# Peptides against a protein of PDB entry 3S8F: the designs that were tried, part 112

Target 1, 157 residues: chain A of PDB entry 3S8F
Amino acid sequence: VLTLFVAVPSLMTAFTVAASLEFAGRLRGGRGLFGWIRALPWDNPAFVAPVLGLLGFIPGGAGGIVNASFTLDYVVHNTAWVPGHFHLQVASLVTLTAMGSLYWLLPNLTGKPISDAQRRLGLAVVWLWFLGMMIMAVGLHWAGLLNVPRRAYIAQV
Target 2, 166 residues: chain B of PDB entry 3S8F
Amino acid sequence: DEHKAHKAILAYEKGWLAFSLAMLFVFIALIAYTLATHTAGVIPAGKLERVDPTTVRQEGPWADPAQAVVQTGPNQYTVYVLAFAFGYQPNPIEVPQGAEIVFKITSPDVIHGFHVEGTNINVEVLPGEVSTVRYTFKRPGEYRIICNQYCGLGHQNMFGTIVVKE

## One batch from the design tools (peptide; made by RFdiffusion4, then SolubleMPNN)

Design b2_p15_5_s1 (from b2_p15_5, 10 letters changed)
Fold by OpenDDE base, seed 4:
Structure b2_p15_5_s1 (fold): chain B 157 residues (1-157), chain C 166 residues (1-166), chain A 15 residues (1-15)
Amino acid sequence: as target 1 above (157 residues)
Amino acid sequence: as target 2 above (166 residues)
Amino acid sequence: MLAPSLQAFLEESLA
């Protein structure tokens, strides 16, 4: 129970970021319940990358709550579920945030803006990375629920 | 205007915070439901049992694999299992079908896993601690034990067997 | 219809 209280500040932080995105989208002319999402700068890999990381973090965060529960952790612990969780948290959120940071930082440090071709390539890389990570993560979580063990080369389900 | 921006941000933050709290309660409710309905074989918030890993092979209930299966009552058994580098003892573990089995699992060396295929038995085994799992095998046959915690060079080959007899 | 191991797992974990 006490461990689950850690979810409070985590959720607060996560959804504060979401609030910032909503504000930004509305400043950019987005209106209505969902219009602000479309108004965000989806043409900028420096923006898209960390946002996709955050999107991957949502199921990962939910998984964190699962992993922190006594009974649910018993089901998923040391199964393929755990690598699935890690790949959402580290290989998606952290990695995509790092990618986004580079797309922003390097042009600013060098004083040279990225070309349109580089921008498009960056978008492709980020989206493909996200897609691949989601496929892998879903597969790992599913396998985990099917009792596929972690750190084993064989499984019988 | 910074003041207007702050007010706007605050409004959105309040909404999202409310949502976050709602989600928190949903997750807690789901956990509570799971705890209420799916606690069989799990000892939530139980007392930690300890054992001396340096002597567990020489004395006590884990010392003799031939005495590892102890009948504690009608159709009730306690099985004292050692997970070690790199295997399990006893191996095989022989238990009757339909009997209530209490596994008492510990390690004399390093941390291991105890994952029984075909069951929901999946625990870590720590030196100096006793993992307790209660399970009833409804179907006869062989159940493979897999180590799912890295324990050294032979980790990938660390397997055991539970034989459930009619 | 499910594999015995999976069926057993689901039965014991979710029932």
Scores: peptide ipSAE 0.025, ipTM 0.794, DockQ to the pose 0.268
Fold by OpenDDE base, seed 3:
Order: sequence, then structure tokens, then C-alpha cells
Structure b2_p15_5_s1 (fold): chain B 157 residues (1-157), chain C 166 residues (1-166), chain A 15 residues (1-15)
Amino acid sequence: as target 1 above (157 residues)
Amino acid sequence: as target 2 above (166 residues)
Amino acid sequence: MLAPSLQAFLEESLA
């Protein structure tokens, strides 16, 4: 139980970001409990990418608690569950944040705004990446629970 | 305007922080629930046991694969298993159906995995330490042992077999 | 809705 307190600072940070998003959405005219979400700039890949990363990070964070649990780790350790967790944490949040950063950084560094076509392509890339990552991550977690081993090319199931 | 914005942000932060704390308790509750209702996959932790990896092949209970399976009771056995680059000893491991098997697993070289398909047996094997796993095979047949910890160039081919006899 | 196999697995695991 004491080990779980390590998650508190991370959760505080994550939800502070969420608070910032809510505030931003409300400033953009969003109202109500969920209206602020719709008001966020979903047409900007530099915004969408890290937000999708955050969404993937939520179940990944929950998995982190599982992996850090002494008894529960016996169930998931060195199974496909572990790479599933990593793909949510690194390949989703970190990677999508990097992608989003590039979509902002490159236009600013070059002084040239992205075209509408480039923007739409960027949106397609990050959404497809997220979708593929979620499918893979769910599959890996499921396989892990079915005792598919990590770092092996074969499994009973 | 800046002051109003700051206060608004703080209000939202407080709400989300409260939510985060609530979720922490939910996670703790979920862990407790899982432990209470789902114990089939839990492998009990044993006491730390050490062995000298430099001599484990020459002396002691792991030295002779022909003596690796030791009957310790009427329906209880201890199996001394070596995981090495790149295989398991003994191979195959032969045990009776329905008997309680205590696996004592160690390595003479590097870290390996010991994952038995069709079972909840899944442990890392460290040189100098003995991994202990207790299991009862209910069904006769062959169970494959897989190394699920990278141990070198031959890792992907490192397999063993447990043969459960009627 | 969960896939039938996953649901079955969860039910078996929690039984």
C-alpha cells in the first residue's frame, strides 16, 4: 500500500494537465460537464497527438500500479502484459507527444506554416497511430493474461 | 484578467486533484478485491535461498540430473532444475500426476526465465539464488518450459519439457 | 461489451 503513494505525484501532475485542458476548453466557449472537450482544437495535430497520448497513458498508469504490486506482478511478469504496458507508456504517450511537438516545432523553426493538406495528413497519422497502438496494447494485455510469454516466439494459446 | 484566470485554473486543479485522490483509493480497492477473489495465479514468495553458481554443477542437488527428482513424501517431490545457456536440466523432467511438486530452480551462468505452459509457473532464475515454485499437475502429458528472459544468442531456442505421468 | 472469450476468462478467473 505504501508503494502506491509513489503514484500520487504522478497523478497530481497528470490531472493538473487535465485541469489546464478543461480551462482551455472553457475559454474556447465550451460549457457544461463535457462541452469543454468538444471546444478543444481537435483540428490541430500538435494538440491531438499528446492528448491521445494522455488517453493511452491512463490505462497504462493503472497497469503500472498492477506491475508494482508484489502479488499481482506474479501474474503478469515476463508475459505479453509487460510490453503491452510499455507500449501505452512509451509508444503512446511519449511517442505521440514527440509527434505533436514536431508538428508545432517544425513550422516554427522554418517559419512556414503547415498547409491544410499537411494538417489533415498529420491528423490522420496521429489517429491511426493511436488506433493501432490501442489495438496492439489491448491484444498484448489480453495475451499476457492468457499467459503468453514475453520474449518468446511461441505460445500455447 | 490574469488574476481571474489564475483563480479559475486553481479551482479546476483542486477538483481534478480531488478526483485523483479518489482514484487512488479506487485502485487500492481494486487490488484488495483482486487479491480476495482471484488467487489462482498468485505464486507465493519463498524465503531467499542462495547457492554458489560456480560450483552448482559439480556438487549439491543440482549436480546430477539423474538425482534431480527427489521424493520428499508419499505424494510430494522436489525437483532441482538448472536453467543454463541454452536449456534446462534435467530434460525432460518426469513427475507423477497429482503429486505436489516443489521446483528448486537456479542458474550456473546468467539470468534465465522458467515459464511452464499450461501452468501459472513463471519465475526469473538468477545465478546465486534459488527460485522455489510449488505446483500440482492435474493432467498428464507434456508441458513445455520456455525461457522468457533474454539470455543470449540461443535464447529463442531454449526450451525444456515436463512429462507428467499417470 | 467484452469478447466472449475474454468474458469467459474473467468469469473463470473470478469464480
Scores: peptide ipSAE 0.017, ipTM 0.785, DockQ to the pose 0.149
Fold by OpenDDE base, seed 5:
Structure b2_p15_5_s1 (fold): chain B 157 residues (1-157), chain C 166 residues (1-166), chain A 15 residues (1-15)
Amino acid sequence: as target 1 above (157 residues)
Amino acid sequence: as target 2 above (166 residues)
Amino acid sequence: MLAPSLQAFLEESLA
């Protein structure tokens, strides 16, 4: 019950952000149903990082609903599924948002823009982090479904 | 100009909110469907039973491992299991194949896990409470019990065995 | 083959 109640404002927030992104993309010349996505500033790690975090949060949010389900939670509870969920939420959304925030905050605080090399490196870091997190998350969720317990070094599978 | 931008933003927000609500209903529907169709696969919570963790080792059905397996019917057994730091009692747990087994699990010390590999048995065991799990082993053999709740220094080595006899 | 936990769940649910 609690999780479902929290899910409502979370979804509202998430899709409000999406609306803002769509508007921004359209202002940047994007057209059509999906053209606005391409128009977003994908060359800026300060933008890319939190957006990737949000993308990772989608399956994580869905997982939250699963975890809140009495029947479905029975399958996944205290398995590797749970760490998988946590890593999507914390290590993806929170961490990437923090990373992105730094890429925005530091230049603004110092008054010095990041170099092109730093920008490219930042993009690489963010994308690699996201990729790694997705691989790990998928693996953990899969392992959880295979009845791999959390907090144990051994499993049947 | 600012007002125009504001109106445009609101239009997009409305669209995304509508989508959000639609997705919410889909998720709720999926949950409802699973609840309606797959409840039999979930171990019933039943009535909460309580026990004194300070005396459970000395008296009562958990006190003697040799008497832990109680036949309650022609093909029904109750097994009184202790999860403790760091193991399970009795160990091994011997039960016949095809029998309905009711596990009554409690702890004399701290919270433990009771995860039986190869089964859907996965419960937490709290001191002072009795966890009840019903299961029928269809296949003979050994089933490992794993503690999946951190319980101290020996947590990683806390294993038990259920032996299902033909 | 389905994962043991999921398989067990389905088997019990459909029995």
Scores: peptide ipSAE 0.027, ipTM 0.778, DockQ to the pose 0.526
Fold by OpenDDE base, seed 1:
Structure b2_p15_5_s1 (fold): chain B 157 residues (1-157), chain C 166 residues (1-166), chain A 15 residues (1-15)
Amino acid sequence: as target 1 above (157 residues)
Amino acid sequence: as target 2 above (166 residues)
Amino acid sequence: MLAPSLQAFLEESLA
């Protein structure tokens, strides 16, 4: 159980980022318990991408705690659950953060802002990516709970 | 006002930190509860048993598949299983219904998986180590063993069978 | 329905 305290720094970091988002939203005119969310720049793919990654990281982080538990890991280890966890952590957070970084970096490197069409396309890409990742991740976690093994093409459920 | 802004930021950070810690404790509590109440079917980390993977096929309890199933007591058996590229030995593994089975699994070559469909048996098998799993089959029939750890070109075809007899 | 592995675990743990 004490080994689970490894999660403390990660949680602290994650929720510090969340705090920063809340503060930013409030500075942009958001009010109330959730109004700050709407005030965030959802029209910018450089912002949306990493934020969606963070959202995917939440269940992934919870899963990480499960995976680190001796008794619970016995249930999920080497099942489809594990790839589900990976796709939330790497294919969602890391990948979307990289995508978002590109939407910021390329305009700065070239000295040219992205066009409105490129911006809209970027938004579509990151949202579709996120949606696909969530569907796949939920499916993989579900399959894992049904004792579908990873690295195997067959399962008896 | 920079000072006012800093105070506000700190307040939000403290709030979210508190939430983070609360969630952490919830998860820890859940795990602790599980450990305290649900220990059956899970063999906790115990004494690590070692073997020499280079000789395990020539000598010892894994050497002869015909002697792999050993009765250790009334309605109790130990089964010495080898996971190798690319199969299991013995195959099939024949055990009685309702008996307490202790599987002692090791590998002479590379890391393999030992996943028994329809059961909670799912362990990795490392060369030089013995994986121990205890299980009682309540229903007779055939249970497929699946390798769920990549072990080479024939990994996808690496299967075994446990036959539970009435 | 619960997966056989989880079901087996729970059944054995609660028996």
Scores: peptide ipSAE 0.012, ipTM 0.792, DockQ to the pose 0.541

Design b2_p15_5_s2 (from b2_p15_5, 10 letters changed)
Fold by OpenDDE base, seed 3:
Order: C-alpha cells, then structure tokens, then sequence
Structure b2_p15_5_s2 (fold): chain B 157 residues (1-157), chain C 166 residues (1-166), chain A 15 residues (1-15)
C-alpha cells in the first residue's frame, strides 16, 4: 500500500506540468476544453520532445502501479514487461526530456538560434524516436503478458 | 494583474489535480478488476522459508538430486530444486502428468530465476530463501526452465528441463 | 524481427 502512494506525488507532478501547459496554451490564444493544446508550440522540438516523453510516461506510470502490485507483479516480473516499462520511463520520458532540454540549452549557450532546417530535423528525430519507443514498448509489454522471459535469448510462447 | 493570473493558475491546477485523482481511482479500479477476475492462474506461494545456502548442497533435501522428487501423497509430489551457477538440479526433473507438484527452490550461490516455459511458474530464487510454487502439469512433454535473473557469465546458457511423463 | 513481432501483436490484439 505504501509503495502505491508513490503514484500520488508522481501524478500530481505530471498534472502540474499539464496545468502549466494549459495555461501556456491559453496565453497563446487557445480556447475551449482542448483548444489550448493546438495553441502550444508544436513547431519547437524543445517543446515537443518532453511532451512526448510525458505521453509515454503515462502508460509507463500505469505500469509502475502494476509492477508495485503484489499479485500483478507476479504475472509480469522478470518478463519482457519490465524492459517495456523501463523504455517508457527512461528511454521515453527521461531521454526525450533530455533531448528537449538540449534543443533549448544549446542555442542559448551558443547564442545562436537553430536554423529552420535544424528545427525540422529535430522535430523529425523527436517524433520518430517517440514512435519507435511506443512500438517497442507495446511489443515488450505484449510479450511480457505472453510470459516471454526477461534476460533470455529464447522463449516459447 | 498578478492576482488574476494567480487565481487562473490555481484553477487549472485544481482541475488537473482532480483529474489526477480520478485517474488514480481508475487505475485502482482496473487493478481491482484484474485481481478479481484473473486470479485463477496465480500459483500460490508458500510461507517464507529459510535455508543455509552454505550447507544446502551437503545436507538436507536438496543435497541429493536422486532424492529430489519426493512423493508426499497420492498424486502429489515435492521437488527440491537447486538453481546454481549455471544450471538446475535435478536435471531433468521427472514428474508424472496430472500430479500436484510443489517445487521447493533455493540457491547455493547467487540469485537466479526459475521460469518454466509453457507455464506461469516464474520466481526469483534467493540464496538463503526457499521459493515455493505449486503446479499441476496437464500435458505430458518437456518443459524448459529458464533463468531470467542475471547470475553471471554463464547466465544465458543456464537451462533445465522438466519431463512430464504420461 | 520487429515487423514480425508487431504484426503478431496486432493479430493477437485484434482477435
């Protein structure tokens, strides 16, 4: 039970970020329940990357609750499910946040803005990374549910 | 003004906090549903049991692989399995089809995995602790045991076999 | 391998 309480601060943090995004979107002219999303700077890889990371973190966080559940963990423990969870948490959220941070940090440190070509390339990289991570993560979770073992080169399912 | 902006931010935060709580309940509900509807396949674990890993090879029920399979009742067996670097004993484990098998698994060295393909048997094996899993093999044949916990240089080749006889 | 796995996933998910 105490382990599951870790989810509460995590969710609060995630949705505080979401609240900040909503506020920003509304300041940028977005209106309505969802219009603020469209108003966010989706043309900036420094923005898109961490947001995609957050999106990947949602199912990863749900998986974290599963992994922390005694009975459910018995099903998924040391299966391909676990690497799937890691790739959502580390390879998606953390990595994409780092990528996004670099897209912001490097131009500011150098004093040189990124070119339009670099911006477009950055967007492509971030979206493709996210897509790849989602495909892999879904596959790993699926395999895990089919009892494919972790840390094994062979499995019969 | 600053006050108006502050109030707006708080409103958004409250909304998202409410959503957060709602999602928490959804996740809990999903877990509860899963537990309620999908527990039939869970292998019951025994009570926490300890063993001395330094002597488990020399004395006790794990010491002799030839005596590892013990009939405890009609159509009921206990199998004392050692997971070690890098294999399992006994190997193969021979059990009859349809019998209730209680696996008592421990390690004399490091942490290993005990994952039986074609089954839901999947436990970590800790030195000094006895893992207990109960299973009935309904189909005859060979079931591979896989170590799914890194245990050293030979981890990837650490396999065992359960032979279920008709 | 990835493609095959993905296809299998989709197949099983849609059953």
Amino acid sequence: as target 1 above (157 residues)
Amino acid sequence: as target 2 above (166 residues)
Amino acid sequence: MLAASLLEFLRTALE
Scores: peptide ipSAE 0.021, ipTM 0.767, DockQ to the pose 0.062
Fold by OpenDDE base, seed 5:
Structure b2_p15_5_s2 (fold): chain B 157 residues (1-157), chain C 166 residues (1-166), chain A 15 residues (1-15)
Amino acid sequence: as target 1 above (157 residues)
Amino acid sequence: as target 2 above (166 residues)
Amino acid sequence: MLAASLLEFLRTALE
């Protein structure tokens, strides 16, 4: 019940953010249905990180609904599925948002812009993090569906 | 112009609302797919039954491991299982192949897991509550019981065995 | 821009 309740404001937030991104992209010269995406500042780790977090949050959110379903939860409960969900939500969205926030916050607090090298390194970090998290999350969800238990070091699979 | 900007944002929001509705159907479809492919053999939840965890070891059907397996019909058994820190009782649990087994599982101490490998049996065991699970073992052999709920320092070593006899 | 970001990622990762 609680999960479904919080899903409503979460979805509202997600789509509001998406609308804001579209608007921003169009202001930056993007046109068409998808051209605005390309126009977004993908060269800035402060932007890329939280956006990647949001992308990871989509399947995580869907998983949250699954976990909140009585019937579906029976299948996935206390399996590797659950850690998979957690890693998408916490280790992807929250962590990447935090990382992105730091890339914006620190330069502004110190008054010193990041160097180009630091920018590129930042991009590498957030993309690698995202990729790794997606691989791990997919693996954990898959393992969960194969009935690999949570909180156990041994499984038949 | 702030007003123009707000109107533009609203237009995009309308588009995203439409998209959100479409995605809702996609999510429903995904849920349906999951149900169709992974819910085969799901054990339905039983009625809530309570027991006193402070006395369950001393009296009642869980008190004697030797009496834990009760034949209730020609091909039906009830097994009274205790999950405790750190193991299961009885251990091993011996049941015949092809019989309908009703597991009545409870805990005298803390919350444990009862996950039987190779089966869909996966329940949490709460002190004061009796978990009821019905299952028929089609294949003889040994099935390991794993605790998949953290229950203390010995959690990782908490295993049991179900022996299914021909 | 996405492609450029990915290229920069690769460049940095290989350095």
Scores: peptide ipSAE 0.021, ipTM 0.735, DockQ to the pose 0.014
Fold by OpenDDE base, seed 1:
Structure b2_p15_5_s2 (fold): chain B 157 residues (1-157), chain C 166 residues (1-166), chain A 15 residues (1-15)
Amino acid sequence: as target 1 above (157 residues)
Amino acid sequence: as target 2 above (166 residues)
Amino acid sequence: MLAASLLEFLRTALE
């Protein structure tokens, strides 16, 4: 039980970020319970990328609780479940945040704004990346529940 | 204006924190429910048993593959298994159907995995420690043992077999 | 195997 309390700081930070997004959306004219989401700058890949990473981090965080549980870890440990978790946390959140940071950093360092074509391409890239990561992660988690082993090329299923 | 903005931010943060706590309780409840309803799939933590990995091949119950399967009672066996680079000993492991098998698994070299397909047996094997797993094979046949922990250049080829006899 | 598992997951989820 005490091990599960490790999730508290992570949840607090995650939902604080969500609160910041809500506030930003409301400042941009979003109204209602969900209207603030639409008001966020979804036309900017520097914004979209890390936000998509955060969305992938939600199920990853839930999986983290499972993985940290002694009894539940017995079911998922060294199965495809674990790589699924990693790809949500690293290949989604960290990678998309890095991608988004690059879209912010390069224009600022060079003093040259990205072209509209580059912006649109960037949006396509981050959305496709996110979609691919979600498909792969769901597949890996499902495979893990089917007892597909990690670090093996062969399985019963 | 700054004070109003600050209060608004705090209100949103409090709401999201409340949601966070609620989700935490949901997760804990789900874990508790799973444990309460699926006890058969949970192996209780046993006592830590230690062994010297440098001598385990030379002396003791793991030293002779021919003596690896020990009958400990009526329809009860203990199997002393070595996971090593790159295989398992004994191989095959022969056990009777319907018997309660206690696997005592250790490694003389590096960390290995012991994943038995078609079963819930899935443990890491650490040098110097003995992994204990209890299982009863209900169906006769061959069960493949897979190393699911990277152990070197031959890791991908490290397999064993359990043969369950009628 | 992964693709098959994903399809099975989707099938089960959509039932």
Scores: peptide ipSAE 0.028, ipTM 0.779, DockQ to the pose 0.063
Fold by OpenDDE base, seed 4:
Structure b2_p15_5_s2 (fold): chain B 157 residues (1-157), chain C 166 residues (1-166), chain A 15 residues (1-15)
Amino acid sequence: as target 1 above (157 residues)
Amino acid sequence: as target 2 above (166 residues)
Amino acid sequence: MLAASLLEFLRTALE
């Protein structure tokens, strides 16, 4: 139970980022409960990538709480659930954040802005990556709930 | 302007923080509920039983597979299981249907997994540590044991069987 | 199927 208090600073950080996004969206003209989301710069892969990473981190973070829970972890530990969690955290959040950082950093370091074609390609890459990761992660978590073991080539189901 | 922005951000942060805390309490409540209702016989951290992995094959309750299943009471058994590179002993493990089984699992060599298909039995097995799991098999038949922790070249073929007899 | 798996997960976790 006490291990779950580790979730406090993590959740605080996550939702502080969300608050910053809301503020930014509202500054960009978004209004209402959800209008601020649409006002965010979804045409910029440097923005979209890390935000999609954060979105992937939501179920990943929830899974982290499950994995940190004594009784629940007993069920999911070393099942396909665990790789599902990893792919949300590392291959989604970390990777997409890195991708987004590069889309911001490289133009600044080189002094050359990205072309419109590069921007569109970047958006396509980031969204397709996110979609693929979500499909795989859902599949792995689902398999884990069906008691499919990790690091095994066969399963009961 | 900075002050206005700060106040605005603070208002949003307070809202999201409240949501965060609410979600935290939901998760804690769910965990508390599972702990309160949990009967799978998993031992908590702090009740770790230790054993010498270098002698576990030669002496003690794991030394003889023929003596691995010990009746401890009416319809109660303790099964001393070794997970090793690359298998389990005894194999098969034979237990009665409906009996309360306490598995005492350890390793003489490296870390292994002990995942019993069709059950919630899923533990890591560490050399020098005894994993204890309590389970009652309600259905007769064969239950496959799978190693779900990488343990070397033969890991993928490391299987065992529990036979539950009527 | 997912719902059934989740229910089974919960059942197993609460055993």
Scores: peptide ipSAE 0.033, ipTM 0.775, DockQ to the pose 0.253; fails the geometry check

